# Peptides against a protein of PDB entry 3C66: the designs that were tried, part 10

Target 1, 189 residues: chain A of PDB entry 3C66
Amino acid sequence: KSWANLFEKNDFFFRYKFYLEITAYTRGSDEQHLKWSGLVESKVRLLVMKLEVLAGIKIAHPFTKPFESSYCCPTEDDYEMIQDKYGSHKTETALNALKLVTDENKEEESIKDAPKAYLSTMYIGLDFNIENKKEKVDIHIPCTEFVNLCRSFNEDYGDHKVFNLALRFVKGYDLPDEVFDENEKRPSK

## One batch from the design tools (peptide; made by RFdiffusion4, then SolubleMPNN)

Design b1_p9_3_s3 (from b1_p9_3, 6 letters changed)
Fold by OpenDDE base, seed 1:
Structure b1_p9_3_s3 (fold): chain B 189 residues (1-189), chain A 9 residues (1-9)
Amino acid sequence: as target 1 above (189 residues)
Amino acid sequence: VEVLRFKPK
């Protein structure tokens, strides 16, 4: 059994104090998103490897399944808002202003042909060796390298109007609601 | 816009 199967969903989002969220965004077709998100997801293991070799990181453990969502996204401003607000419990309520696409509503005429933003999010649980708040682990380098790797794969992925990639460092108590089941209590500070 | 928000504090 690969170490990836050792963590059930229920324990993963309670196990770590810190998480790195990797979100692939696409404002376009489902096909465009499938290719883009699939590429990003395929490269996450390389990011994990680069994180694991940092002296300040004890563990970098990826969650094996992406979280998928999509919103009606009529404007570029809406797309920017999604990218700004998504991935944090503190800010995710702003997304309620947008229409979430669901299996129940996707065939509605107002939704079916509407411009959409697609989101695929991968999570990495992080455990640090550093107890002292003064010591900073610089994850900027491996994260930037990861973004460059994904963006450079195809020239089309350089179009920020369609394809975006965000990496967000989040505390466990500020994880999005999507990672918890209805009966699960959000981690405390 | 690429949002690289890395503030491990």
Scores: peptide ipSAE 0.065, ipTM 0.724, DockQ to the pose 0.123
Fold by OpenDDE base, seed 2:
Structure b1_p9_3_s3 (fold): chain B 189 residues (1-189), chain A 9 residues (1-9)
Amino acid sequence: as target 1 above (189 residues)
Amino acid sequence: VEVLRFKPK
């Protein structure tokens, strides 16, 4: 199957049991986020290359398009909460306490000038070459290298109050709702 | 960023 067929959203998020989520967070301007997320996204291919060569990884396939979201984020605590709760179906309901910015509401006076957290999330589908459930694949090294690569690009990206980067490993059944269409059923365990 | 040490369970 061509890579192009893997990028059919409907197949991608059902194809793998495991996913690596790469989320760029920005509490600041949309311009700041565009630069930050764009940088992160531009480096994902390098992470994929590093993952693919790990003995325990059979396949590391990126989904080519980011998922974008933004929330009204009035406090640092809210920003920490977003980073903690986002990226898992189990925890994402906590984000309902925040105002999701949508195309429909973005021009509302209460939202337009409000502090915002922007999120851009890239997904990598993972297939492991682990016959024995006891074998551990340590993806920590390539993931850490990736984070360091992104954050070292500009000194401004060292400000964790503004810019954050998280890598989360999730099971297919625990993917955020954003990856599924309304008519799609979440994968079962 | 806790890169979760994946134990494939």
Scores: peptide ipSAE 0.067, ipTM 0.731, DockQ to the pose 0.107; fails the geometry check
Fold by OpenDDE base, seed 3:
Structure b1_p9_3_s3 (fold): chain B 189 residues (1-189), chain A 9 residues (1-9)
Amino acid sequence: as target 1 above (189 residues)
Amino acid sequence: VEVLRFKPK
């Protein structure tokens, strides 16, 4: 049984109290996003390795599949809003102001030719080796190294108007709705 | 556990 099959989707998002979300954003073409997100996804294993060696981290387990979404994104302000609001249950309702692109609507003329923001999100479940709740784990260094690694791969990825990469630390009860099936109840605090 | 939020620019 492959390690990937060991975690049923339903178990992964209930197993940990804490998650690191890695989101690749692209405001451009589907082809641009495919290249950018594919690069980011290919490097996630290196981030996991860097997290696992931190004394305060007991477990860093990646979820094997990205979550993908796209929105009609007519302005740069909309693109900034997506990056600010996405990845937390507390704030994701603000995205309802934008048109979500779906398989049902993608061929509509108003959506087909509209500027789009593409999102691909990878999740890492985290278990901490902290006896005292006052202890801090600094993940800034490995996260910064990861972003620099992805951004430095191609000069085009330095264009923040098109390509963005965000890492968000989220509690299990504040995960986006996308990670849960319709029959699943969100974890409590 | 306070995990320093990394907000990449």
Scores: peptide ipSAE 0.061, ipTM 0.753, DockQ to the pose 0.210
Fold by OpenDDE base, seed 5:
Structure b1_p9_3_s3 (fold): chain B 189 residues (1-189), chain A 9 residues (1-9)
Amino acid sequence: as target 1 above (189 residues)
Amino acid sequence: VEVLRFKPK
């Protein structure tokens, strides 16, 4: 089944109470990021398959398109900050301290040649079985296996100074602003 | 840093 035809963007981020965010980070070249993010994205279907068979998960639906962003990232501390703050509405305001690269500003001299962190984020909508709400669904195992699978593909991906991979469990009301259109209201708690 | 932050609260 083509997941691409099942969910309009506007419905997907309102349909579920819970989401798994998969973010590939690259502090380096656009070419490095394209290879890394492309690899991660190609493996998301395997993670979905492993999530779907877990007791307590009723549905694991991937959103078909990645969200792409990049920031000017002068230091390693800035790169750590991005990884800590990105992916949650509660913390994403801290990213305002960094220069977001946009189509409008990418050709500016101060941005064009600056060190950058690239982000590609995939989303999985999660529905849990009510009877198992009392049981903690341990998604740690399939998520760890996924990270290991991606990192083991190439020895270069072992360099955490350049390549990172984060999986974050997020509630729908705490999704990043990037997933909503300007005219859309964030889901209420 | 790999952020596996799975605390289902």
Scores: peptide ipSAE 0.056, ipTM 0.717, DockQ to the pose 0.124

Design b1_p9_3_s4 (from b1_p9_3, 6 letters changed)
Fold by OpenDDE base, seed 5:
Structure b1_p9_3_s4 (fold): chain B 189 residues (1-189), chain A 9 residues (1-9)
Amino acid sequence: as target 1 above (189 residues)
Amino acid sequence: VEVLRFKPQ
């Protein structure tokens, strides 16, 4: 069964207590981001396979569609701030200091030609074995291998000023607002 | 910056 048919968006972000967020960042052109994010997305299935075989992980289910966003990003400090603050409800309010690029504003002169940071985020829902809740599940190894796999594909992806890749472990109640519809209530703690 | 922030606790 294709994972695409298993989860409606509304059910996926309420089904799990824990999520792994995989975000590809690009401070550059849309073309650069398309290549980078497309590569990362193409490799997510390999990460899932490596997570599923860990003794503490019962289920690792990817959400099939990426979340796309872009911000006006005038400085390197802004780019670092985006990478620090994005992916958690607790910290995402700091992104309000930056101009989010939308379909409504993308043609504005102040936005159209501005430096941008592009974000593509994939989500993996995680279910852990109860017996192993006392054991720290070390997902660091498969995550590091995944990052190395993506970065080694092209020498250009070694430039951290342009291309970045972040993996964040997040609780369901701390997921970014982007994953919920306007009428949906965030999961409680 | 690569952010590998894993705190499963």
Scores: peptide ipSAE 0.060, ipTM 0.728, DockQ to the pose 0.122
Fold by OpenDDE base, seed 3:
Structure b1_p9_3_s4 (fold): chain B 189 residues (1-189), chain A 9 residues (1-9)
Amino acid sequence: as target 1 above (189 residues)
Amino acid sequence: VEVLRFKPQ
């Protein structure tokens, strides 16, 4: 039985109190996003390895599948808004101001030719080895190394107008709605 | 647990 089959989707997003979200953003073509997100996804295992060796981290488990979404993104301000608001239940409702691209609407002329922002998000479940709630775990170093590794792969990925990469630390009760099925209740505080 | 938020520049 593949290790990937051991975590039913339903158990993963309830199993941990804390998650690291890794989102690759592309404001450009689907082809550009496929290359960028594929690169980021291919490097996530290296980030996991760097997190696991931190004394304060007991477990760092990646979810094996990316979550993918795309929005009509006519302006740079809209692209900044997406990057600010995405990845938290508290703020994701602001994205309702933008047109979500779906399989049902993607062929509409107004959507087909519109500028788009593409998002691919990977999740890492975190369990901490902290006896005292006052102890701090600094994940800045491994996260910075990860971003630098992805951005340095190709000179084109240095263009922040097109390609972005964000890492967000989120509590289980503040995960985006996309991770839960319709029949699942969001974890409480 | 305060995890330092990594905001990529």
Scores: peptide ipSAE 0.068, ipTM 0.778, DockQ to the pose 0.214
Fold by OpenDDE base, seed 1:
Structure b1_p9_3_s4 (fold): chain B 189 residues (1-189), chain A 9 residues (1-9)
Amino acid sequence: as target 1 above (189 residues)
Amino acid sequence: VEVLRFKPQ
């Protein structure tokens, strides 16, 4: 199978036991988010390269397309809640308290001019080369370097009230519902 | 595998 076929949505989220989620958050304009998320996405390949050279990582495969979502985000507390709850099936139901912006509702008066949080999420499938169940792979260094690289690109990205970047390690059974089609069964533990 | 949730400080 060609490298391209390995990244078809249908198999990607079932292929690995572990995933790294990279989410760019913006509470501001769509233009601000486009610039921020575009920057983050442009650097993901560098993170993959740094992960691949770790002795405990056998494979680091990026999914090629971001997952995009936006929520009405009236308060800073709502923005913190989004960042806390997003990216895990166990916690994502808390996001139902917020209004998801869709193509169907984006022109509604209550939504159109409302403060919004924008999310762009990239996924990396991980396979570990751990001979001993006791070996720990520390991905802290490459992940921290990646965050610093993105944040240092522009001084404006230092404003955590507007721009945030989170990396979350998740198991395949705890991936967000957004990665599965309606007819797909979530991976078991 | 302890994969730390990175909230960048």
Scores: peptide ipSAE 0.067, ipTM 0.775, DockQ to the pose 0.297
Fold by OpenDDE base, seed 2:
Structure b1_p9_3_s4 (fold): chain B 189 residues (1-189), chain A 9 residues (1-9)
Amino acid sequence: as target 1 above (189 residues)
Amino acid sequence: VEVLRFKPQ
């Protein structure tokens, strides 16, 4: 299958059993987020390259489009909660306690000027070359290097109150709802 | 960020 076919959303999120989620978080302005997420997104290809050369990884394929969301985030605790709960179907329901910013509501007075957390998430589909279930692939090193690369780009990105970057490994059945269309059935275990 | 050590199950 051509890379182009891998970028069909419907195929991509059903193709792999495992995914790496790369989420850039910003509690600040949309401009701050645009710069931060844009940087992170620009470096994902480097992470893919580092993942592909790991002996236990057969395939590391990025989904080329980020998923964007934003929430009203009045407190630091809310921001911590977002970072804890986002990226897993099991936990994402906790985000319902926050006001999701949408195109329909973004101009509401209570939302427009409210503190916001912005999220941009990139996905990498993973296929492992592990015959033995006891074998471990350690992706910690390339992931840590990636985080360091992104955060070291600008001193401002060292402020964890504003800028965060998380890498989450998820199973296909536990992908966030955002990756599926309303007519798509979530993969089973 | 806990980069989970994955045991592929």
Scores: peptide ipSAE 0.067, ipTM 0.730, DockQ to the pose 0.091; fails the geometry check

Design b1_p9_4_s1 (from b1_p9_4, 4 letters changed)
Fold by OpenDDE base, seed 4:
Structure b1_p9_4_s1 (fold): chain B 189 residues (1-189), chain A 9 residues (1-9)
Amino acid sequence: as target 1 above (189 residues)
Amino acid sequence: MLPPMVIEV
């Protein structure tokens, strides 16, 4: 299969037991988010390269497209809640307390001018070199370096009230619902 | 700084 066929949605989210989610958050304008998420996305390849050289990582494959979502985010607490709850099937139901911005509702007066949190999420599928039943792989260093690289690009990205970047390690059965089609069965534990 | 991300495989 060509590299392009390896990154088809339906195959990608069933291929790996483990995923690294990279979410760029912006509580601000769409323009601010486009700049921030575009920067983060442009750097994902560097994180992949740093992950691939770890002895415990056999494969680090990025999914080629971001997942985009936006929520009405009236408060800073709502923004913290989004960052806490997003990216895991176990916790994502808490986001139902917020108004998801959709193409159908984005022009509603209550939504159009509301403060928003924008989310762009990139996924990296991970396969590990498991020689022994108790191998630990520490990905903290490359992940921290990646966050620092993104945030250091512009001083504005140091404002955690506006710009956030989270990396979440998830199992395939705990991926957000957004990665599956309506007819797709979530991977089993 | 991100929390430690030690993956137990």
Scores: peptide ipSAE 0.224, ipTM 0.836, DockQ to the pose 0.838
Fold by OpenDDE base, seed 1:
Structure b1_p9_4_s1 (fold): chain B 189 residues (1-189), chain A 9 residues (1-9)
Amino acid sequence: as target 1 above (189 residues)
Amino acid sequence: MLPPMVIEV
């Protein structure tokens, strides 16, 4: 089972020129993040269905698993920086200023009790109907409906100091490093 | 070249 999923992963991030990234952010407890990210993840299929019916979109293909990371996040400014810099290879190097929480370091005294930002990211590969090279595809409506659907589920999700949700349109060559294995070459432009 | 996609969320 693990090998088949690995091959599917590797092919997925090379198959499309464009991706929609959906990131649930939580600056709070692991329990808060689990509830928030789990809700967002449960709704991604509805966004896919709304994208697929758009005339400009040929395929909206979700990747089956979230990517998860967490950082020590002592300040609100650090949390804003994470949301600004995460999700693009061009900007993700700025996150090196923060302490990434890993399985190896999570029990360190300086990390264990530190304030954390949790991230869960879902990917949708996009193929477009190229028949008209000049037609703008507007995905604002389905994306806004998705955000509203997630945030309206619980009043607590209105607290932007704790819970955030971002949708980012990214080219395959600008995907975060997390999607590629160490032996994989990033797609060229 | 793909058409520009507008995402404003």
Scores: peptide ipSAE 0.172, ipTM 0.761, DockQ to the pose 0.140
Fold by OpenDDE base, seed 5:
Structure b1_p9_4_s1 (fold): chain B 189 residues (1-189), chain A 9 residues (1-9)
Amino acid sequence: as target 1 above (189 residues)
Amino acid sequence: MLPPMVIEV
């Protein structure tokens, strides 16, 4: 089946038991985030290629569109909290303590000029070659190489107060709510 | 540094 027919959002987050989330974070301007996230997104294909050659990985399939979100982020502690809590259904409810920026509220005076954290998240669906119930797949090396590749592109991306990049391995039942439509039921365990 | 990502499947 061609990659093109997998672009129906509707089935991607139900097809795999496991996902790799790649989140670019920026606490700064929208322009800074566009440059950073655009760089990260441009490199995801290289990570996919490195994952696909691992003996334990059968398929590494990227979702084609980033998920974009932004929060009012007045403090560095709030920015650390976002990075800790985002990307898992178990923990994402903690983000309700922050003001989510939406198309409806972005022009409010309290939001417009507020410090923001921007998030762009790419998803990779993973299928594994499991012959035996005890196969361990280590994806640490490809993921670390990817982070280093993105961070080394510009010296400014070394500033962890502004720019961050996280990779999270997540089970399909623990995907963030953002990946599902309002009428979709999240996968069961 | 990313944490070790050893996936037990």
Scores: peptide ipSAE 0.222, ipTM 0.834, DockQ to the pose 0.839
Fold by OpenDDE base, seed 2:
Structure b1_p9_4_s1 (fold): chain B 189 residues (1-189), chain A 9 residues (1-9)
Amino acid sequence: as target 1 above (189 residues)
Amino acid sequence: MLPPMVIEV
């Protein structure tokens, strides 16, 4: 199979048992988010390279397209809730308490002028070298280095009230609904 | 700092 066939959405989110989610959050303007998310996305390849050299990791395969979403986010508590609940099928239903910004509603006066949180999420599919059923892989170091690299790029990215970056390890059956098409069945446990 | 991300496979 060509590399191109590995980046088809429908195969990618069924191919791996494990995923690393990288979410850039911005509570601010679309312009602020575009700069922040674009920076994070530009660095994902460096994280992949650092993951691939770990003895327990057989494959670290990035999905090439970000997933984009935005919510009306009137409070700091709402922004913390988004960061806590997003990125897992088990918890994402809590986001229904917030107004999702869509193409259909974005021009509504109540949404247009509302404070927003923007989310851009990159996915890395992970395959492990399982020789023995008890292999522990610690990815803390490369993930921490990645976060530090992104946040240190500009002083403004130190403002956690505006800019956040989360890395979440997720099992394929617990991926957010956004990664599946309407006709796709979520992977079973 | 990110929490320890020890993956048990």
Scores: peptide ipSAE 0.219, ipTM 0.835, DockQ to the pose 0.832

Design b1_p9_4_s2 (from b1_p9_4, 6 letters changed)
Fold by OpenDDE base, seed 2:
Structure b1_p9_4_s2 (fold): chain B 189 residues (1-189), chain A 9 residues (1-9)
Amino acid sequence: as target 1 above (189 residues)
Amino acid sequence: MLPPMEILI
């Protein structure tokens, strides 16, 4: 089986108990988001390499495609809410208070001209060494190094009003709905 | 212990 066949969407989000979500946020233009998310995505392989060398991590496998979404985001508070609520099935329902931008509605005048938050999310499936369960796997260091690497690339990425980057450690049963097809059942606890 | 559930940096 080719390496690509090991990371088909249908198996990837059921294969691991734990995932690291990497979300690039942009409150601005599509062009700003494309540059920011493209940078973040280009660096994910470096984070994977840093995770793989941790004694407590057996496997760190990236999913190869980002998940893309955008919301009408008229206020800074809405942008903070998106960053707080996105990336977990438990909290993502709060995003229903915002207008999701879709291919069907993007040309509506009220949506076209509205301020937007753009989201690009990369996933890393994690398998931990069971024997080392007593060892706290500290992923904070490689995650911090990754964020610093992304934000230091351009001075504009220091503007937290426009550009944000979050890493979320999520259990497979708490992955966002976007990772599952309509015919797929979410993993059980 | 699992790492912190969210790292916003």
Scores: peptide ipSAE 0.038, ipTM 0.719, DockQ to the pose 0.097
Fold by OpenDDE base, seed 5:
Structure b1_p9_4_s2 (fold): chain B 189 residues (1-189), chain A 9 residues (1-9)
Amino acid sequence: as target 1 above (189 residues)
Amino acid sequence: MLPPMEILI
C-alpha cells in the first residue's frame, strides 16, 4: 500500500506520541509564501531520510499535506508572537488576539490589503526505540541541516523579517487544534 | 530525554 493511502488525517494525529512540526513563515505576499513554503515542503523528504537513520528513531512518518493558515500581521512584534505561540495547544490561544484570515473574511476590505503572516506547517510522526531511552536522540543536527539547506537556497530567505522556518517537537496531546476535526477528541496525556 | 521541545532556528 502506498504511504499516501495510509494517511487518513484522523488516524495520523493519533498514531504517534511525538511529532515534529515544520512551519514555514512568511510576512509578505502570498507569492513570496508560495515560493518559500513550496521550497521547504520539497525538502521535507530529505529531513525524513536523515531522521530515519538515527538509531533512536524507529519511524519518521511525514503527513502528506501542509496545514495552511494566515493572520493579519501589522507589526514585527505580531510576527514574533506568531512564531512563539503557534504549534502548541498550550500557547496557540494567544493567536486569538490576531485576525485569522479565512475563506469567509479574506475579501473584507480591512483584511484584503492588510499585512499578513502566512504559515505552512508539515508534520512528521515520530516513534522512538524504547530500548534506547537512555540515548539522547539528537534530532537537532538533522533539523539544523534542514534549516540551513532551505535558507541557503536563495539569499532572500536569509531575511528573518520576511522568511522564517521553525521546527517544533510536540507531544500528541499538545498538537494544535487545526490537526483535529470538530468531532475529534484530542489525545490524552 | 527527548530532544529540547523547541528548535527554533
Scores: peptide ipSAE 0.037, ipTM 0.715, DockQ to the pose 0.100
Fold by OpenDDE base, seed 3:
Structure b1_p9_4_s2 (fold): chain B 189 residues (1-189), chain A 9 residues (1-9)
Amino acid sequence: as target 1 above (189 residues)
Amino acid sequence: MLPPMEILI
């Protein structure tokens, strides 16, 4: 029985109070995004290993599949807005101002040739050791090391106009709607 | 509770 079958999607986004979201952004071609996101995804296991050894972290469990989305992104300001608003239920409604690319609309002339921002998001469920209320778990160090590792792989990934990488620490009740199925109720506070 | 840390890098 593969580990992938033991973490049924159904419980992962309810199991933890806290999540780390890792989003690879690309404003460019699908081919550029596939290379960038594939690199980021390949390194997530190294971030997990660095998180697990922190004294304040009891568990760091990655979700095995990325969440994929893309938006029509005509301007740099729209790309900055996507990066600011994505990854939180409180702010994601601002993305409704942009055209989401779907399988149904991707062949429309207005969408097909439009500039796009691509997003690939990985999730890590976090459980903390409560006993040491005084131990500030500083996840900034392993997160910064992770970003530097991804960005340093190719000089092209230094172009912040095209390639971005964000890590967001969120509570389970503030996860994006994309992680829940239509029949699932969002966790309460 | 750890403050929400957004790390845009």
Scores: peptide ipSAE 0.038, ipTM 0.726, DockQ to the pose 0.107
Fold by OpenDDE base, seed 4:
Structure b1_p9_4_s2 (fold): chain B 189 residues (1-189), chain A 9 residues (1-9)
Amino acid sequence: as target 1 above (189 residues)
Amino acid sequence: MLPPMEILI
């Protein structure tokens, strides 16, 4: 299958047992988020290259399109909650306590001028060389290097009150609902 | 198997 066929949404989120989610968070302006997420997205290829060279990783395939969402985020606690709860089907229901910004509601006066958290999420599908049950793949190193690379690009990205970056290792059955279409069944455990 | 690791950095 061509690389292009690996980027079909419907095949990608069913293809792998494991995924690495890379979420850029911004509590600020859309412009701040666009700069931050665009930077993070531009560096994902470097993370993929670092993952691919790990002996325990057989495949690291990025999904090409980010998933975008935004929430009304009036407090710092709400922003911490978003970062804690987002990116897992087990925990994402907690986000229902926040107002999701949609195309339908974005012009509402209560939403338009509200503080927002913006999220851009990239996915990497992972296949591991399981043959040696004893090989511990440590993805922390390349992931930490990636975060440091992104945050070091501009001093403003050191402000954790505004800019955050999370890397979450998830199983296919625990992917957020956003990656599946309404007619798609979530992968089984 | 790596446990689900959230790396919030």
Scores: peptide ipSAE 0.038, ipTM 0.723, DockQ to the pose 0.091

